# Ledger of designs, part 270: peptides against a protein of PDB entry 5Z08

Target 1, 168 residues: chain A of PDB entry 5Z08
Amino acid sequence: RQKDEWAKKTSSLMKQLDWFIGEHLGAMLAAEELGGPVVGELMEIDPDDLSAGFNAHGKLKKATSQPDLDRRQRRIDDIWGPQDEQGQAHKRKRGADEALAASAEMRDLIEQLMNKLVEAGGDNSATYVEIPRESAAARFLVRSKVAMFHPNDARRLRLVDFGRDLDD
Target 2, 222 residues: chain B of PDB entry 5Z08
Amino acid sequence: GLPRLIDAIEEASKIPAKRRQTPIKPTIEKLTTHLYTHGASPDSLLRLADLLTLRNHLDQASLAAITRNLYPSSTVSDEVVLRFIGALGHGQLKPTLALQALFLRWLVMVYHLLENPGVLGQVYGVLFDLLDTAAIRPQLCHLLALVTRRKHVRPFRIQAILTLSRQTGGDPNLTGLLRVFKNYYPEIIVGDATKGRASAFKHPDPQWRQHLDEIQQRRSEA

## One batch from the design tools (peptide; made by RFdiffusion4, then SolubleMPNN)

Design b2_p25_5_s4 (from b2_p25_5, 16 letters changed)
Fold by OpenDDE base, seed 4:
Structure b2_p25_5_s4 (fold): chain B 168 residues (1-168), chain C 222 residues (1-222), chain A 25 residues (1-25)
Amino acid sequence: as target 1 above (168 residues)
Amino acid sequence: as target 2 above (222 residues)
Amino acid sequence: EWAKKLKNLEEIYQRLMYSAGYFPV
C-alpha cells in the first residue's frame, strides 16, 4: 500500500517534470545553448554579451569579438522570433528541434543522476555521472542547486541528495 | 504661436542657465500654458520630444513641466515614440530616471493616439530589458502591459519577470505584467511570491485624460 | 528508497521550476 502510493506519486511527479521540461524548460535551455539568456537568470543580455557564450559556471562570457554577436542573436531570433515571418519555417523547425534535443538531454541527465545516486548506496564518489559536454541542461541543474560538478572535473556531475535528511 | 515658443526654448537650451541673459521660466510657462490650452501638433511634438530627450541645459523642473503638459492635439508619430524610447536607460547622455518615468507615463497616457501602436512592439526587447531599473519599473510595466502580445511572451521573458519578482520581493507591477503574460499562456505558474497585489494598471492621471479628451475633441470638430 | 527518490524528485522539480522562474505553488 504505502510503496504503491510512493510509486504513484513518483510517477505523477515524473510526468509533471517531463511536461515542464518539454513544454517550458527545453526551449529555455535551447535558447541558452544558442547563446540566449541563461535559464532562470535575468541576463541583461546586451546582444553583444550573447555572442560570448557561457563559461563552465553558466555565466555569460564577456564578448571579445563583434562577429559572433549576430550569430547568437539570430539563433535567439530563430528560436524566439515572431511566428509570422515567411523565412522562419526552417528557423522555427530548427528551434523546435533544439528545444526537443535540450528537453531530451535534460530528461536523460536527470534520470542518470537519479540512477547513479541510487546505485552509489551512499558513496558520494560513485554518484558522479560523466557528461559528454557542459550543456545548458547540466549548467541549469547546477545553478538550480540540484546538481554539483566534481571540483576537479567539470565532466562529472552528481545529484544533490535531498533525501539524506530523511534518515536523521 | 507654439513654434516660436519652442524656438526660444531650443535656443535657451543650448546655453547654461548661468549664462542666459533672460530667464527661461516665463517662456516655459507660456509654452506649458499653450500646450495645456491647445496641445502640440505632430511637428511641435517632435521638437518637444527632442528638447526633452536630448541632453541640453534645460533644468529638470522645466523638462518635467513640459512633459506634464505634453498633450498631443493629434496623433503621436513613431518618430516621437522612438525619441522617448531612445531616451530610456542608464547613461550620461540619457535623461534622469525621474524624467524617464514621466516619459513612460506619458506614453501610457497617449498610447491610444499612437499612429502605429506596433512600433512599441518592435522595441519590446529594449523596454523589457529595463525592468530591473526600479525608478522606471512601475510605468514600464504599465506600458508593457499595453504593448504585450503573444509574440512577446517568451519563456526567457517569463523567467526574467519571475526572477525579478523574486529579487524585488514581489513588485506589484511585475506581478501585474506577469498576469498579462498569463492571459496568453495560462500555464504560467504565478507562485506565492506573485500572489501579492498585482497592479491593475489604472490610468495614471484621470484629470490629464479628461483634458486630453477635450483637446482631441477639438481636432475631430475641425 | 521510494521516499528518498520522491523527495529528491520533489526537490528537483521545485528547484528547476523555481530556477526557471516558475514558482511552484
Scores: peptide ipSAE 0.560, ipTM 0.460, DockQ to the pose 0.259; fails the geometry check
Fold by OpenDDE base, seed 2:
Structure b2_p25_5_s4 (fold): chain B 168 residues (1-168), chain C 222 residues (1-222), chain A 25 residues (1-25)
Amino acid sequence: as target 1 above (168 residues)
Amino acid sequence: as target 2 above (222 residues)
Amino acid sequence: EWAKKLKNLEEIYQRLMYSAGYFPV
């Protein structure tokens, strides 16, 4: 009974986390990977906005910063050029694909970090996950104080054990 | 120090403004400057919660200024939370609705510092029953979004939000709260009247967040 | 074990939302 209630609560919270990663965080992580703003500086990045790209200052290229000529020319090219509709569709698809990839990476990394913490049985040295690269996902987990890098190896990441204080 | 400033304000709060021998504004400014620089300890937070929530002779501008600078240097106790919750609603002894909105915003911004976040879940019904109060609804929906668990999502509350959403012309904060409910019960039909943009419940004040993080970081290094 | 898993998951969710500029919803 009590175990079943904990399992239900855990499953419900996993679904909420998966939703948040997929609907919001993935696009922000993808923007950071593409040289955009750090996650939390620009809120509600639409995957469609990823297709517009970022300027040299990491700011979203607003369609308004293209000279009125380029906007009119893009509108004319959008009206007359089948290549620009395909090009816009390809850019939108690329932005969506980057957000999906970032979402999958974050989900997998959280799962690995949680599994290693359980497997370690209290041995802090055994809690590290090897990461293939310092991704936006890994950096965000560290900035959020959810994970920590190994002091001597930035390819090793561990979860902060927030449950430790429940045994005291 | 902070305790002596609170003592002076507590004594001044007992006296009508027209009968005070000295202006309180300079003492309020010293208090708010101290709070901005150092934050408030748990004991100081409790005393300040009483000054903010109990009927006294302090002016609304002073109460609002204290609330805007109410940075916890540590954790927030259940007692402090319950003082602010007890100050909500209608009545001659209650703070103004404008001040209540500031209290709700504060609770949202310090939610991660609560000693027991479950205390808000115990008073969920009290909070939910205030959703008809338009002046506090934005911050109230945001707090409820944080607090809501599966046990709180009941058919009568779903229907209450849907009814109130129709009556308000699709308040985005109510739509946001209904989205939270849908995370627990995917079968909740968000009717056509709720097709409005849901609030994402963004942090109300990013600068306040950053400054709070700086105050909290100094505690972890001590 | 389940209590620890739930506590860790709750803190992960809260901290990620907070750092992304969202309140945990």
Scores: peptide ipSAE 0.564, ipTM 0.611, DockQ to the pose 0.304
Fold by OpenDDE base, seed 3:
Structure b2_p25_5_s4 (fold): chain B 168 residues (1-168), chain C 222 residues (1-222), chain A 25 residues (1-25)
Amino acid sequence: as target 1 above (168 residues)
Amino acid sequence: as target 2 above (222 residues)
Amino acid sequence: EWAKKLKNLEEIYQRLMYSAGYFPV
């Protein structure tokens, strides 16, 4: 009974998360990947700050170069600017495909992170997932304080264990 | 420092504006500037919560200015939360509904800094029973959206929201809260009230959030 | 195990929604 209730709650929450990723987050992540605004930060995070990468703590490295505001505006205009009707249809399709790809990447990454946390059995060294690239999905998980990069390897990501305090 | 500014405002709050020897406005401006720059410690936050929620002689503009600059430098205690919750509703001793809306908005914006988010779940019924109060409903729905867990989604509350949604002509915030409920119980039929775009409970103030994050980062580096 | 998984999922969902500028509904 109680286990079944927890399983039902978990499954329900997973479906909500999948819905949120597919309906909202995927498009925002795709926009970030394409050089649009950073997810949830209406902040003028300069794309150059994003390109500078994250430090071992998931903080943005200070870009040494002043961001070329004109390049950013051009990229935004290239994504969202008035294109001819045929160009808009191709952009909409590409945007939809990128949103689907970003949604799939985020779902897979969360699943891997959760699975590795369970498999590690409390060994923090075994909780890392290898990521093929520093994606908008990976960066967003770190900014959200959901995941952390390995201090010496930005290709290794682990979930923050929010459940740890339930063993006490 | 901040404690001395609070002391001066506490003393001034006991005296009607017409009987004050010194204008309080310059002290309020110093307080709000300090809060904007450094935030409020847990102790200062409690004292400010009392100033905001208890009946005193401070003007509404000053109370609103303090609330708009009420950046926690640390965590938010259960006691602070309960002061703001206790200030909600109708009554001669309660703050204005406009100020209550600012308190609810603040609780939404600092939700991630609560020492115990479960405290809001304990007072869920108190918050839910205020949904009929139109002036605070948008912020209440938003806070309830954050707080709602499966244990709170009861048949009587589903029916209460559906009834209130019909009575209000389909308030988008109530539709938003029903979508939250539907996440726990997919079988909930929201009816024609769902034809409206439910209010996406977006962060009410992205600039305030950014500034809060900056204040919180300074603490982690100290 | 299920309680830990649920807590982790709740925190993930809440933090992602919050960081995306959605309050977790």
Scores: peptide ipSAE 0.556, ipTM 0.605, DockQ to the pose 0.308
Fold by OpenDDE base, seed 1:
Structure b2_p25_5_s4 (fold): chain B 168 residues (1-168), chain C 222 residues (1-222), chain A 25 residues (1-25)
Amino acid sequence: as target 1 above (168 residues)
Amino acid sequence: as target 2 above (222 residues)
Amino acid sequence: EWAKKLKNLEEIYQRLMYSAGYFPV
């Protein structure tokens, strides 16, 4: 009974986390990867806003025609195609694809971190996950104080065990 | 120190403004400055919660100023939470709805510092029944969004929000709360009234958050 | 074990929401 309630609560919370990652955090992480603001500095990046690109300060570029912002904008525009309806559709699709990719990366990373913590059985040395790169997802987990890098290896990430105090 | 400032304000709160020998405003300013600089201990928070929630002779501007500077230096107890929850609703002994909205905003901003977040879940019904009160609805929906668990998502509450959403022309805060409910029950048909923009329940004050984090960080270094 | 998993998930969710500027809903 109690175990079943905890399992149900855990499953419910996982669904909430997955929803948050998919609906909000993924787009913010994708924006950070695309040279946008650091996650938490800009609230609610719409996938449509990802299509507008970011200025050198990570702020959403307003659609204003100013020429000197051209070179980075050209790379984004070269990436996102002409401002025709097809180009806008390609922009929106790419923004959505980047948000989906960032969401998947964050979900997978959290799952790996959680699994390694369980598998380690209290051995802190065994709790590290190897990350292929310092992604926006990994950086965000560290900034959030959810995870920590290995002191000597930035490719190793571990979950902070918030449940440790429940054994006492 | 903070206790002596609270003592002076407590004594002044018993006396009508016109009968005070000394203006209270300078003492309120000292209190709010102290709170901004150092935050409030759990004991001080309880005393301040009583000053904010109980009927006294303090003016609304002073009460609002204290509430806006009510930075916890540590955790927030169930007792403090329950003082603010007990101050909600209609009645001559209740704080103004404007002050209640500030209390709800405060609870949202300190939610991560609650000793027992479950206490809000225990009073979920009390909070939910206040959704018809337009003046506090934005902050109330935000707090309910934080507090909502599967056990709270009941058919009657779903229907109540849907009905109220229709009556309000699709209040984005109600739509936001319905989205939270839908996370637990995806089958919730949020009808045409919810084609509206849902509130994302963003942090209501990023500067307040940053300052709270600085106060909390100083405690971890002590 | 389930308690620990739940506690960790709660903290993850809350901290990520908070750091993203959302109040953990």
Scores: peptide ipSAE 0.560, ipTM 0.627, DockQ to the pose 0.330

Design b2_p25_6_s1 (from b2_p25_6, 12 letters changed)
Fold by OpenDDE base, seed 4:
Structure b2_p25_6_s1 (fold): chain B 168 residues (1-168), chain C 222 residues (1-222), chain A 25 residues (1-25)
Amino acid sequence: as target 1 above (168 residues)
Amino acid sequence: as target 2 above (222 residues)
Amino acid sequence: SLAEKLKTLEEIYLRLRYAAGLPLE
């Protein structure tokens, strides 16, 4: 009975988390990846607002000159291309696609982080997930105090062990 | 009455100070005087929590004055608590750290009036993760000392507070919080932090407490 | 354990919502 209740609660929470990632967080992460505001510095970014470009009040803090700036700038420039109706539709679609991609990345990253924590069996060295890049998703997990980078390798990320009890 | 004063301040809060036709200060003074004399109802507390926590055009001195006079006439709802907790941390939309420290102090001082003290336990993680913010740490540790239960004392939090204690040179508030943890798990090794002075988490303002008690007594007689 | 998983998810969800600037309600 208690196990079934925990299973139900876990399933419910997973659905809520998945919904939150898909409906809210994905667009905000995509905005950050596109050189927009850092997640949590601005209110709700509608996926449609991603397509409209960051209005002047979204201070595009010029992301520091990391080499991905050129890709971000190209993506921004592609988003700021000529505002014909077709261009707007293409921008909307691109914004939606980036939000979906960011959502998928966040979901996958959380899953990997949780799986590695379970597999490690208490070995902290084995809890690290290798990430291909420092994404907005990865940075957000760290800022949120959900995950932490390896002190010597920013390509290695681990989940904070919230589940461990002292009575165990 | 208090609702009308709040209405006027809410309206003024939408307008930059330079564009206001009338100074808001006299209305703030009337509000703070009213709060000092009568306290705030749950409904008024919620409205005031919004004014204090949401980004608006009110000046920091006015916000601080309201917070210092935010005497509950009755209980404090979960919603009011969560507004203040949601306003903590870093961000452009967040209140200043100085104001956040006042909110935390307020929560400490009204903790016994919470409708559901357990609400703070639900957001314990959020509060705990802010311990690295030096400007709010003293009041945050005090609040956490009140809120902490056995379920919150986890290995990762013990390690986090020990690490932060080392990094801060043994902040007495962190040492105080570690002592609270040790009450639930005596086996916790506080290490060199035990050699340091720990905060006793005394009531922040005895005069404020006395005045709150007077306001609360009037409610029980009504 | 399932209990640990639930606790982990609760903490993740809370932290992500908070960091995203959503209400805690």
Scores: peptide ipSAE 0.661, ipTM 0.869, DockQ to the pose 0.808; fails the geometry check
Fold by OpenDDE base, seed 2:
Structure b2_p25_6_s1 (fold): chain B 168 residues (1-168), chain C 222 residues (1-222), chain A 25 residues (1-25)
Amino acid sequence: as target 1 above (168 residues)
Amino acid sequence: as target 2 above (222 residues)
Amino acid sequence: SLAEKLKTLEEIYLRLRYAAGLPLE
């Protein structure tokens, strides 16, 4: 009975977390990766807004503004191309694809972090996940106080051990 | 009445001070006087929590004045509590750290009026993770001292307090919080970093408490 | 344990929502 209740709660929470990552967090992470605002500075970003790009101050560009030659803007322009009707549809699709990619990265990173914590069996040195890059997802987990970088290596990330009890 | 004053302030909060036709200060003074005399109902508290926590065009002095006079006439709902907790931390949309310190102080002073004190225990992690923010740490430690239960005392949190205590040169509020942890687990070694004077977490404003008690007494007689 | 996993997920979910600026409700 109690184990079944915990299993049900765990399954429900995993679905809620997955929904939150997919429907809200992914677009915000994609915006941060594209040189937009840091996650948490805006409440919601529509994937369609990603197509407009961001200025050097992390604000949404109006469609009529000349592409700023900033490196962040160049990357956005390289991703999104010219503002014709086909280009706008392609921009919206790419914005959705970037949000999906960011969502998948966040899900995978959380899963890896949790798995490494279980596999380590109490060895703190074995709890680190190697990350290929300091992504928006990785940075957000650290800012959220969910994870921490290795003190000497920003390519190593570990989950904060929330589950450990003093009676263990 | 109070609802009409809140309506006027809500509308004024949408407009930059330089574009307002009428100065808001007289309306703020009427609001704070009303709050001081009668307190705020649960519905009014929610509306005021939104005005205090959401980014708007109200000046910091007005926001601080409202917060200092935010006497509940009844209970404090979970929704009101969560609005204030959600306003804590760093970010462009967050209130100033000075205002956040006033919110935490308010939560300490109204803790006994919460409809569900357990709501703070549910968001304990969010509160605890803000301890590195020096400007709010004194009030945050006091709130955590009230909220902490055995389930919250975890190895990672003990280590976090000890590390932060060393980094801060032994902040007395952190030492005070660690003593609260030790009440649940006496085996916690409060290392040499805690040889300092611990905060006693005394009530932050005895006059405010007395006035709150007077407002609450009127409700029990009605 | 399943209980530890649940606690971990609860803390993750809460922290992510909070850091994203969402309401805690």
Scores: peptide ipSAE 0.660, ipTM 0.870, DockQ to the pose 0.766; fails the geometry check
Fold by OpenDDE base, seed 1:
Structure b2_p25_6_s1 (fold): chain B 168 residues (1-168), chain C 222 residues (1-222), chain A 25 residues (1-25)
Amino acid sequence: as target 1 above (168 residues)
Amino acid sequence: as target 2 above (222 residues)
Amino acid sequence: SLAEKLKTLEEIYLRLRYAAGLPLE
C-alpha cells in the first residue's frame, strides 16, 4: 500500500515536471540559447552578462571578449529583427524546434543526473555526468541549485545532494 | 465658470474636511456637471490633474467623481500626462491604487487626444516596472498595449512579462500585452501559460467615448 | 529508495520552478 502510494506520487510528480519542462521551461531555455533573456533573471541583462554564461557556482561569468558580444547581438537581432511573413514562419518553426530540443535536453540531463546519483551508492566522485556542451539547460540546473559543476571540469555535472541539506 | 469652481476646490483642498466652513460636495457636483457638459480646457485639465495627483484634503469619492467626468474639450498636454504618470506606484504621497487605476483608464480613453503620444513612450520603463502592482495591472497593460513600439520590446522585458505571467498564473492582461510584443517579434515563444485567454483591450467605456466625441465635435464647430 | 527518489524529484521541481520565477507553492 505505502509503496504503491509513493509510486503513484512519483509518477504524478514526474508528469508535472515533464509538463513544466515541455510547456514552460523549454521555450525559455530556447530563448536563452538563441541569445534571449536568461531563464528566471528579471534583471536588465547586460548583453555582456548574457554572453558570459555561468560559472561553476551558477553566477554569471563576466564577459571576457567583446567579439562574442557583437556576434551574440547579431544573433539576437536576427531572431528579434523584422522579418517578412515567410521568414517569420521559418523562425517560429525554428523556435518551436529549439524549444523541443531544449526540453528534451533538460529531461535527459535530469534523468542522467538522477541515475548517476543512484549508481554512485554514496560515492560523490561517481555522481558526475559528462555534458557535451554548457547548454542553457545545464546552466539553468546550476543556477537553480539542482546541479553543480565539477570544481576543475565544467564538462562534468552532478546532482546536488539534497539529503545532506535536509539533515543539516 | 470652470476656473472659479476650480479655485474654490483648490482652496477647500488645503483644509481638512472637519475644518471647512462650507461643504465641498455642492461645489464638486457643480464642477462635475460643468465637465460633463462642456469638458475641460488644457489649462483647466492641468489644474485638475494637480488636484487629483497631489496630496490634499479632498475625499476619495470627490476625486473619483472628478476623474470620471474629466472630459478634455481639446487636447491633452505632456504636462497633464506626466502629472498622472508621476502619481503612479507605491508611496505615502501618492494617490490610492484605486484612483491610480482610474487615471490609467482615463489615459487609455483619451490616448487619441494626446498632443504628443511619444511622451508615454519616454516613460515606458516607469510604466512597465509597475506591472507587478495587481490593482493597476489591467489598465496598465491596456495603456502599454497602446504605447508599445519595437524599441520598447527588449529581451529583458520579454523575460519580465513571461516571468510575471507565470507568477500570476497567466493573467489575461499580461498575455494580451505579450501578444502585442509578439506582433513586433513573432519569434516570442509563449509557453502554455499564454495559450490562455488574452485580453482584447476593448475600450473601457463606450458611453464615455461617445460623450467625449460629442464634446470634441463642439470644439471643431467653434 | 522510492521515498528518496520522490524527495529528490520534489526538490528538483521546486528549485526549477523557483529559479524560473514561479512562486513557491
Scores: peptide ipSAE 0.552, ipTM 0.433, DockQ to the pose 0.246
Fold by OpenDDE base, seed 3:
Structure b2_p25_6_s1 (fold): chain B 168 residues (1-168), chain C 222 residues (1-222), chain A 25 residues (1-25)
Amino acid sequence: as target 1 above (168 residues)
Amino acid sequence: as target 2 above (222 residues)
Amino acid sequence: SLAEKLKTLEEIYLRLRYAAGLPLE
């Protein structure tokens, strides 16, 4: 009985998490990837501040290099620029595709992080997932205090171990 | 009555100060006087929590004045608590860090009136992860000191406090919180990083407490 | 354990919702 209740609760929570990622978080992550507002930083990030990118801790960098500004500004202009009706339809489709991609990346990343934590058996060195890029999903997990980067390697991400007891 | 005052302030909060036909300050003063004299019912408390936590056109001085006079006449619901917790952290839609510090102070002062103190334990992780925000850390540590139970004392949180304590040069509030953790797990080594004086987490405002007790007593006599 | 997995998921979900600016209810 108790195991069945825990299994049901876990399944329900997984469904809620999947729904939340797909219906809300994916679009916000896609907006961040495209140079929109940072998820959870309801700061009007000045487009210039957005162009600066994020440091290894997921914090906004100071706008240092002009070239990164231009590339992100072009993305912002591609996303917010007046496009003709056909351009708007293509943009909406691209936005939807990016939201789906961001949702999938977030789900996969959470799954990998959880699996590595289980597999490591308490060895913190074995809990790291290697990420191909610093995505909006990865940054959001760090900002949310769900995950942490390796201190010396921003390509390595681990789940915060919430479950470990002191008595274990 | 109090509901009509809240109605007037809610309507005024939708309009920029420069576009208001009437000054809101006299209505705020009437509200704060009423709150000081009678306290806020659960329903009024929820409405006031929304005014304090949601982005609107009320000035910071008015918001602070309401918060300083936010005496519950009864209990504090989970919904009210969660409004204030949801308003914490960084973001343009969130209240100022100064106002957030007042909210945390308020939660400390009304903690004994919560309908379900366990609600804060459910959001413990959210609260704990805000400890790096220096502007709210003193009040946050005090609230966490009240909320902390054995189930919250985890290895990762111990390490996080120790790391943050080193980074801050031994903030006495962090040392105070770590002492609370040590009460549940005596084996916690409060290493050299905590050589600083620990905060005792005394009641933030004894006069406010006394006045709250007077308001609460009137309810028990009615 | 299943209990640990559930606790981990609860914390993940809460933190993600909070960071996204959603109500905690």
Scores: peptide ipSAE 0.593, ipTM 0.811, DockQ to the pose 0.765

